# Peptides against a protein of PDB entry 3ESW, part 276

Target 1, 322 residues: chain A of PDB entry 3ESW
Amino acid sequence: NNIDFDSIAKMLLIKYKDFILSKFKKAAPVENIRFQNLVHTNQFAQGVLGQSQHLCTVYDNPSWHSIVLETLDLDLIYKNVDKEFAKDGHAEGENIYTDYLVKELLRYFKQDFFKWCNKPDCNHCGQNTSENMTPLGSQGPNGEESKFNCGTVEIYKCNRCGNITRFPRYNDPIKLLETRKGRCGEWCNLFTLILKSFGLDVRYVWNREDHVWCEYFSNFLNRWVHVDSCEQSFDQPYIYSINWNKKMSYCIAFGKDGVVDVSKRYILQNELPRDQIKEEDLKFLCQFITKRLRYSLNDDEIYQLACRDEQEQIELIRGKTQ

## One batch from the design tools (peptide; made by RFdiffusion4, then SolubleMPNN)

Design b2_p30_4_s4 (from b2_p30_4, 12 letters changed)
Fold by OpenDDE base, seed 1:
Structure b2_p30_4_s4 (fold): chain B 322 residues (1-322), chain A 30 residues (1-30)
Amino acid sequence: as target 1 above (322 residues)
Amino acid sequence: SEEAKMLLENILELSKYDKELKEFLDEFFS
């Protein structure tokens, strides 16, 4: 009897779909208990949960998307995208256009729109006076600053005029559209919102060692792509470990559809001890949060995302990000 | 389809690292 391999393969794929869908059903009582115990007993787990409660949903705000699109120079952006696409993009198909868009948004954001701020300029002396600023420390927000989700205000004294200048660290990305300055946190926060405003699949990547960046899901490349607004970097996950020689322990990606440990994509050398949580518990935590984020999705959406997750896991295991 | 083949290859590869997936495959071929 000629084994109909095609028939077996089809049956396997059907059963596999059922298997995958079964994993995304409502959590069993035992899983809920494990989750609750983990987040109550492990500080790192509690942190990941807390971040997920904010980062996975905050950028899915249609009102914010509208404000962003109204604020950006869309004519300039699309003009530049069209120009670059016209050179080489037509041969690669329509999906590559979005990659050109993200690259232009990186350029536009860094070169035309946002500024890096190590120290603020003196409010009294004016522009290009940051060199004269001495840090005095940090304090809580005042009544005006508190309106814009400001947790901390850095205080600086001008060495020339002696006046105090406040640098509020705003977490409200809409306020950042006005201030147009910050460090990696402000850059990544606003840039994540910008990418989301174009309808892109975007994740916020948190690194435990005080850096943050984005990932964008490229339909052209059919994978998650590293995006760092501070560096104007597209698809260069190696820059931290190799170029910066940075030591890192954890990189966690937060998106609307899941939480993923992406450490293997970015930690290529100089790995710090991963001692904050057991690897099995971290895997469980990310899967559990991801499962909760997908509760409202239909079977086809769940299956599609699961296939994407599996492809990413293979990439991460093989170390073949590029 | 090439997509189905790729998925099957991915399943086989992941089963090396995922116990539940390995158990699923073992059950299917049993």
Scores: peptide ipSAE 0.384, ipTM 0.907, DockQ to the pose 0.823
Fold by OpenDDE base, seed 3:
Structure b2_p30_4_s4 (fold): chain B 322 residues (1-322), chain A 30 residues (1-30)
Amino acid sequence: as target 1 above (322 residues)
Amino acid sequence: SEEAKMLLENILELSKYDKELKEFLDEFFS
């Protein structure tokens, strides 16, 4: 009897879909108790939950997307994308166009649109006066700054004119479209919104050691791709551990469809102690939050996302043999 | 399909690291 391997494979895939869906739908009361206990007893878990409540949903704002698209030079962006696509993209299929778009957005954002602010220019002396600025510390936001989700304001004194310049650390990405300046936090915040405004699947990656970046899901590469707006970097997850020799403990990705520990993608050497939470508890936490984020999706969407998650887990386990 | 083959390969690979998935496969082939 020739084993009909095709029939067995088809049957396996049907049963596998049922398995995935059953695993998703079985939110056991025990999982809720474990989750509640974890977030109440572990500060790191509470922090991850708090971040997920903001970062997983804040960028899914159609009004913000419209404002972004109205603010960017779309004609320039698409002209450059079309130019690069015409050189090499036609042979690789339509899905590669989005990779070219993200690469152009990285270029445009860093070169044409946004500015790094180590120190602000003096409000009185004007442009290119940051070298004259001395930090005095940080203060709470004033009444105007508070309108734009400002948590802290860095205070600087000009050595030339003696005037005080305020550098508010805005968390409102729409305000950042106006200010056009910041550090890694402001860069990543606004750039995440920019990518989302083009209808892309994007995650915000938080590193415990004071850096943040994005991931974009490339349909062409069929995986999550590292994207750092500060570095104009596309698919270079090694830059932190290898190029910067940065020591890191945790990298957590926050997206509309899930929360994922992506530490294995970025922490290639110089790993710091992972002592903030048990590995099993972190895995459980991310999975639990992910299930909550997907509760409104249909069975096909849940299954497709589960298949994507599995592919990512294999990638993270094997490591990129680059 | 090539996609189905890749998915099956992924399931088999992940079953090495996921106990529930291994149990599912064991039940399917039993």
Scores: peptide ipSAE 0.388, ipTM 0.913, DockQ to the pose 0.767
Fold by OpenDDE base, seed 4:
Order: sequence, then C-alpha cells, then structure tokens
Structure b2_p30_4_s4 (fold): chain B 322 residues (1-322), chain A 30 residues (1-30)
Amino acid sequence: as target 1 above (322 residues)
Amino acid sequence: SEEAKMLLENILELSKYDKELKEFLDEFFS
C-alpha cells in the first residue's frame, strides 16, 4: 500500500509538472483575444497592464543597483545587521540573515536616509519651514524636472517670504537618491529599488486607495513578506486594515516574475466594493501578464515559480500570512 | 519526501479552489 502510494505520488508530481509547464506555454488564440478585449474594454485592467509594463521591469537595472549600493552606507547597514543577527544567536549562512538585512534597510531608510515630505521646506527660508508652505496647485515639469521622469510638480508658496517652492514628484528612483524626500510613492519607489539592489526578490504593491508598499520574498519564511518603508514595517500586513482602519478594494503586487492580486493579505476588514473588474477577469489578467513575464524562463525556473505561486495562493485563501 | 508530501497536500488543497487543477486531478485519478 505505501509502495503503491509513493509510486502514484511520484507519477502525480511528474504529471503535475507537465501540467504546470503547459500553463506557461504560449497563450492560445482564445486567451489572447480575451486579454485584448479585457484591456481594451476595462479601464482597471488597462491600468494594471500599464503598471505591469513599468513596475515589473524598471527595477531590474544593474546600473541602478550599482548606483544605489554606492550611495548607501553599506558599512553601517551591514554592521547593524551583523550586530542584530549575532545578538539573536544566529550563525552566518542562515537564510534568516536576509530578513535582518531587510529590517535594517527599513530602519536605515526611514531613520538615516529618506525624509517624509508632506510639504516641502521653503527653498529660501531653509529647513523646518514646511509649516509656512501653502499649496498653490500642481504644474507640469520644467525642462530640468522632465529629465527625471517627473509627471507632476506641486507648487507651494511660503507664507513668510512669499517665494515659490517646487516639489517635483519624481518617478526616477535615482533622482530620489539625491532628493531623499517624498511621500509613499517616492518612498516605495526608491525602497523597492534598494531592496532589488541587494539581489532580493521584491514586488511593488499598489493599493487602489492611494497607498503603496513592497513585498519581499523571504527564503527563511518561504513566503512573501509585507514591507512598508514608510512605516518601517516588516511582516505586518494587517496595519492598513486593522491599525489604520483603512478601507481598501484592491492590492496588486508587481514583480519581475509576475503580477498577483494580494488583496486578501491586506484587506482584512472594511473591504470596499471590488467593482472595477470581475474577479475572474482580474485573475485571468494577472495570470496572463505573469505568463508573459515568464516566457524567457526555462522549465525549471517556471516550475519553481509556479510552486511558489501555489503556496502563496494557499496562504491567501487560508488567510495564514502568519 | 516531506517536500513532495507538502506539495501534494498543497495541490489537493488548491484543487478545491482551482477548477483546472481539479480537472487535472480528476483526469489523473480516472
């Protein structure tokens, strides 16, 4: 009985691998038609596609990784990681080291490196003058700002000196290494790049309700881990729904290897209507984009990622993120 | 292997929610 079970199990796993690999073959004509129709008829789907075209690939830039690593105080970072790692009695070479690295990067980024910017300081009055700043609205980027993928510039007037201060909303993360300030968008953008620069598997999570964060794949925990640079948060997916009492409808994760609806990880209460797309269509869309992102991967890579995806789906279904 | 067992358990669990996976399993055990 046990021998037969093992044989059946082995055969099932072989067939399962073939089944999984078959899903990642070129899309059938019907799937292409469905995809094209969906992105042309559904604005939310088009938005997800557009985001995927940027977010899934933009951070996989070796030149940017080098610039990041040259800009960060790596000596301080690794010193702190090593200290905390050793304090908890871990030996070198444990997969958990990367979790300590991410935790230190969260600390370093928030405490030492980047600044939250609700309002800019007055360029004339100097530091700690944001309280004197009145928003005048937004403008398009000037010629200089346009060099750094700036879509919008917030304009502020100083109530004290009357001068205008521009707050460009840069989307170029390399420019953010210079400016070292922003809101959740800039924070998440640069922090995603930072994590990627350390060779980590990272996703950018977009929430429809105007927040963004990261996920990091922990080899130690063998799952995707919530990471919010703004909150210096590691593995606290509940903070939005529970701590903030935030109402949310969609959380979509964008990574080099796929697009995943991670809403179930973060939307624990106060769910807003998911009325932007049919659930089946969203699932199809994410799978279709994921399939395209994996077209260049070999069978073993595809299978490994698929196994990871299946594990994540179980976690999302069971609500067992912890 | 324990890994294989976990994978099988995962497949079985997911098949409750994934129609294609259920169909695959049904075909395999048919």
Scores: peptide ipSAE 0.370, ipTM 0.903, DockQ to the pose 0.830
Fold by OpenDDE base, seed 2:
Structure b2_p30_4_s4 (fold): chain B 322 residues (1-322), chain A 30 residues (1-30)
Amino acid sequence: as target 1 above (322 residues)
Amino acid sequence: SEEAKMLLENILELSKYDKELKEFLDEFFS
């Protein structure tokens, strides 16, 4: 009886791999038409597509990874990781080391490296003068700011000296290694690049209600893990809905290998209306973009990613096992 | 293997929500 079950199971897994690969290779002309119609008629779909074209690929830059690794205090980081791993990690196996690394990177980034900027300090008065700054509005970048993918510059006047201070909202993460300050956008942008620079599987999570964070795929936990650099948070997806009592409608994760609606992981209460797109159309859109991102992968890579996706989908369907 | 068992459990669970996967399983066991 047991021998028969193992044989059937093996045969099922072989046929299942072929099934998954066949579904992937079915480029139905009908799907392309549906996709084109969706992105041309639905603004939210167009936004998701636009974000995917940037966020899914921009961080896969070996030159940027080298610059990041040269900029960070790797000796301090690894010293701290080794110290924590030596205490508790040996009992859990080698795969937990990467979780310790991500936790240390969260600590290092928030405590030692990057700063939150509600208002800039006055360029004339110096440090700790942000309390004297009055917002005047926003404008386009100047010629220098434009070199660093800057779309908007916030303008502030110092109440003490009357001088104007510019706060460029840079989207170039390499420039952020220099400026070392920003809000959730700058924090998440640079921190995503930092995690990618260590060779980690990372996704950028966009929330429609003006927040952004990361997910890291933990080999130890065998799942996607919530990571928020602003909060120094690891595996706390509930912080927005529960701790902040934040109202949210959509959370979309963007990675090199796929786009996933992760709203169910983060929207635990106070759900806003999901009226920007039909649920079936959003599901289709994410799947279609994911297929496109995987087009160049081999059959084994496609299958491994499909197995990972299935595990995640089960997690999202079941919700938090309380 | 434990991995194969987990994958089979996942396939069975997802087949409740995926029509194509259910059809595949039905065909396999036919």
Scores: peptide ipSAE 0.364, ipTM 0.908, DockQ to the pose 0.763

Design b2_p30_5_s1
Fold by OpenDDE base, seed 2:
Structure b2_p30_5_s1 (fold): chain B 322 residues (1-322), chain A 30 residues (1-30)
Amino acid sequence: as target 1 above (322 residues)
Amino acid sequence: NEAIKKFLEILKKQLELIELFLEEEEKEKK
C-alpha cells in the first residue's frame, strides 16, 4: 500500500494551522488574571501596556496618511527611488523597490525635510541663535500647545536678548509636519507615520535608555529591518551597542499587530540589568497584548502573522539574520 | 510535493525553535 504522503502532509498542515490559531483564541480566565495582576503590580508592565494602547493604533489613521502624502515632495522621492533602483539593474520587483523607498525616505527626511533641535533658536533673535539659549526647565503646555498633544514644554532663555523661547514637545505628528524639528522622539514619531502612510508594516521601537527608532518589515529581506530616521540608518541594529557603545536594558517594538521584545537585536554588548520585570512576565505581557491586537483578524491573517513571529523569534535568539 | 515541502519547512522551524529554547534554558540555569 503506497503511503499517500501528500495526503498526510495536507492533513498535518491543516492541523498545524488549527493549532496555531488555537493559541490566538481569547485568553483563558487565568491569563486575564495574570495580566491584570502584572500591570497593576509592575510599573514597567504598566508602561508597556500604556505605550501599546497608543503606539499600536495611533498611526493607523487614513486621514493622517493623506495629509502626509500631500505634504511630502512625492515627485522628488519617487524620482530618486526610480533613479537608484535603475542603477542597480534589478528586474522590476515590488519587494526590493520598497527597500529603496525606505532608504530614500530616510535621506529625504534627514536631508530635506526635518531638523534636529537640541536647543531652539531664539524666537526674537532669529536663525542660528540656539547657542545663546540656556535651559530653564520644563513646564506644562499652554492652551494653544495643548491642542497638539503636548505633554511637556522645554523653556529656554536667550543669553543675548533675555527673552523666553518655548520648545513644546509635540506628540501630534501632524503638528510635526509643520514644525519640522525635534529630537529622537519627534523624529521617530513623524517618521513612523510617514512609513505607515506608504502602506508599510512598521513598528515603533522604544528603548528604555532614552532612544527610539523604527522597524520596517521588508518583503524583500523577509524580516524586520532596523530603521533610524535620526541616523539615516537602514539595517544597522548594531549602531547603538557597538558604534555608540550605548548601554541598554530593554528595546520593545510596538506595531498594529503586536508587541515584541526586540532587545536581542539591538543589545549586543554593555547590557544593563534587566531588573524591571521578570523575563517570563515580560514575555507573557508581550504575547498577551499581541493576542489582543489580533482578536479582530481573520484566521489567515493570524496564521501569516504567527509564521512571521516564529521566524523573528529564531532570528532574535540566534542573533543572525538568516 | 508542495504540501510535503511546506510541512517539512514547518517541522524544521519548530525543531529549531525547540533547540533554541532548550539552549536558553540551559544558559539561565548556569
Scores: peptide ipSAE 0.167, ipTM 0.745, DockQ to the pose 0.184
Fold by OpenDDE base, seed 5:
Structure b2_p30_5_s1 (fold): chain B 322 residues (1-322), chain A 30 residues (1-30)
Amino acid sequence: as target 1 above (322 residues)
Amino acid sequence: NEAIKKFLEILKKQLELIELFLEEEEKEKK
């Protein structure tokens, strides 16, 4: 009897797919209890859950994508992308075009579109007056600022004219398209929306030690790629730990399809104690939230994402991003 | 055979994951 190896292989592939899909079924009662206990008893877990409820879904807004695309100089962006792609892209395949797009968006955003705001300019004295601004503290938003999801307003006094200038920390990325200024939070928030507006797979990375950035899934590189809009950085996950000598404990990535502990990608040295949650509980939490985010996906989508997750785990454990 | 090739690729990846997890468990025990 000639062993039909093709038929056996096909059956094994089906069984493997079924096995993977079984992991993404509705959570068992015991998992729900564990999850509820964890988020009620652990403040860090509650924080991760709270962030996931916002960051995993807020950027999937077609109306916002339209507003972004109408606001950006698309002619300039695509002209620059086409110029760079024409040099190298034909040799490396069509998928590299999206990498050039992200690199141009980084350039455009930092150089042409958005501004870093350590201190605001004085509303009375005008441009280039931030050096004269003294911080007085922070307060809640006023009635106008509250319309744009403002959590806090930094208050500054001008040393020259004595007037007060408000720097509202807007969380509405559409308002940021107007204001075009901020710190790492505003930069990452708006830039995440910008990348999403081009139909890219993007995650928001939160670092516990007061920094935030993005990851983009490169089809060319077939992996998640570090993207920092503040630094105009593409595929440089080492910049925080090595170049800045930053001490870090947690980096958590939030995307529409999952929540992932990406600490291993960014924390290469000077690791701070990971004492906020047990490692097993953090793994469980991220997996549980990820399962919930995927409940509406079809079997093929779940399978493809699971294959991507496994590849990312291999990458994170090996530390071979280069 | 494409199906055999795909299955072997999956097995290789799964073996690699198992090896990496075992290595991590050994490091956490030290």
Scores: peptide ipSAE 0.157, ipTM 0.744, DockQ to the pose 0.183
Fold by OpenDDE base, seed 3:
Structure b2_p30_5_s1 (fold): chain B 322 residues (1-322), chain A 30 residues (1-30)
Amino acid sequence: as target 1 above (322 residues)
Amino acid sequence: NEAIKKFLEILKKQLELIELFLEEEEKEKK
């Protein structure tokens, strides 16, 4: 009796798919109770949930994508992408082009489009006057600033003219297309939207130790790639732990399709205590939110994403970026 | 043999995941 290995393999593939899909079914009542208890009793869990409710969906706005694409110098961007793509002689396919695009967007954003603003220029004295600015503190937004999702306004006094300059910390990325300045928060916020506007799979990475960056899913590399707009960095997850010698405890990635603890990608040394939540509870939380984000997806989409997630988990645990 | 190949790839990936998760659980218990 020749064992029909092909038939067995096909059957096993079906059963495996069904098994994977079964993990993404609606949460059982017990899981819902566990989730509710966790977010009510653990502040870190509540914070992750709150961030997921915003960061996982806010950038999936077609109107914003149109505004971004209308604002950027697309002719310059694509000219530069085409130029770099042609130099490397990559005959290999449409997938590598997106890596060149992201690299050019990093260049364009940092060099041509957006500015770092540690302190604002004096509104009265004009450009390059930030050195004369003394911080007076922070306050709530005024009526105009509040229109652009501003939580905090930093107040500065000019040492030269004595005038007050307001630096509103806008969370509206469309307003940031106008202001074209900020710190890591504004940079990452707008750059995440920019990448999304090109139809890319992007995650927002929150670090508990006051930094934020992006991840882009490279179809060429078949993995999530570190992207930091502030640093013009592509695929350099080590820059924080190694180059900056930054101490970190948590890095959480927020995307439309899931929430993932990516700490292992970025925390290579100088790990701070992970005492904000039990590891099992964090894992549960991220999985639970991820399941909820995928409830509207079809079985094939769920399966493909699950396969991608499993590959990422292998990468994260091994510490080997392919 | 495409189905067999795909299945073997899945099994290898699953085995790797299991091994890695077991190693992590052992590290967290120390």
Scores: peptide ipSAE 0.200, ipTM 0.771, DockQ to the pose 0.235; fails the geometry check
Fold by OpenDDE base, seed 4:
Structure b2_p30_5_s1 (fold): chain B 322 residues (1-322), chain A 30 residues (1-30)
Amino acid sequence: as target 1 above (322 residues)
Amino acid sequence: NEAIKKFLEILKKQLELIELFLEEEEKEKK
C-alpha cells in the first residue's frame, strides 16, 4: 500500500490553514456578549479598546505619510543608511537594510530632528531659558491649539520676564513635525508615524506606568523589534526593567493588524501586580480586537499574520528573542 | 518531501506552543 505521503501532507496543510482561518471568522454571539460585558464592566478593558480605536488606525494615513517624507531630510537619512549598510558588507536588497533604516531614523530623529522638552523655553526670553520656567499647572487648549488635537496645555511662567509660556500637548503628529519638541508621548507619536511613512509594520506600545515606545517588525530578524525614539534604542527591550529598574504591570502593543499584550517582552523584573483585568479576559480582549482589525483581510493575509502571532507568542513565553 | 517537512514544522511549533502554555498555566497556579 503505497501511501501517498505527499498528497496527505498537502491535504493536512490545507486543513491546517482552514483551521487557522476559522479562528478569525466573525465573532460568535457569545464572544460579542463577553466582549461587550468586559468593556462595560472593566475600566482597563475599556481603556485598551479606546486606545485601539485610535492607535491601530490613525497612522495609516497616506496624506500624513507624504507630509512626513517631504519634511524629513531623506537624502541625509539614506546617505547614512547606505554608508552603514556598506560598512558591514551587505548586498543590496537584503532585508537587513530596513533594520539599518530604522536605526538611522532613530539617530536622525533624536540628534537632528526632534527635541526633548521637559520645560519649554520662554517665548519671550528665547532659547535655553527653560530653567527659568515655573509650572503653573495645565489648562484646556485655546482656539488655535484645538485645531491640532490638543487635549492639555501646560502653563509656565518665566521667573525672569514674568511672561506666560504655553506648552500645548499636541496629539496631531503633523503639528509635531512643525513644533519638533515634546516628551515621550510626542516622541513616540511622531516617530510611529515616521516609521509608518516608510511603509514599515509598526506598533505603538503603551505602558501603564507612563511610558510609550514602538515596535517594528523586522523582516530580517522575522520578529517584532523594540524601538524607543527617546532612547535611540533598537532591540533593547530590557532597558526599562533592567537599566531603569522600572516597575511595570502592562505593556500593550497597538498596530493596524492587532493588539497584543507584550508585557513579557519588557517586564523582566520588578513586575507590578497585574490586577486591572483577569489574564484570560485580557487575552480574550486583545484577540477579539485583533479579529476585528483583520476582518477585511484576505485568507492569505490572515494566515500569514496568524503564523506571525504564533511565533511572537513563542518568543514572549520563552523570554528569548532568537 | 517539502509538504511533509512544512507540516512537521507546523506540528512542532504547535506542540511547542502547547507545552509553553501548559508551563505558563502551571506557573500561574503556584
Scores: peptide ipSAE 0.196, ipTM 0.772, DockQ to the pose 0.181; fails the geometry check

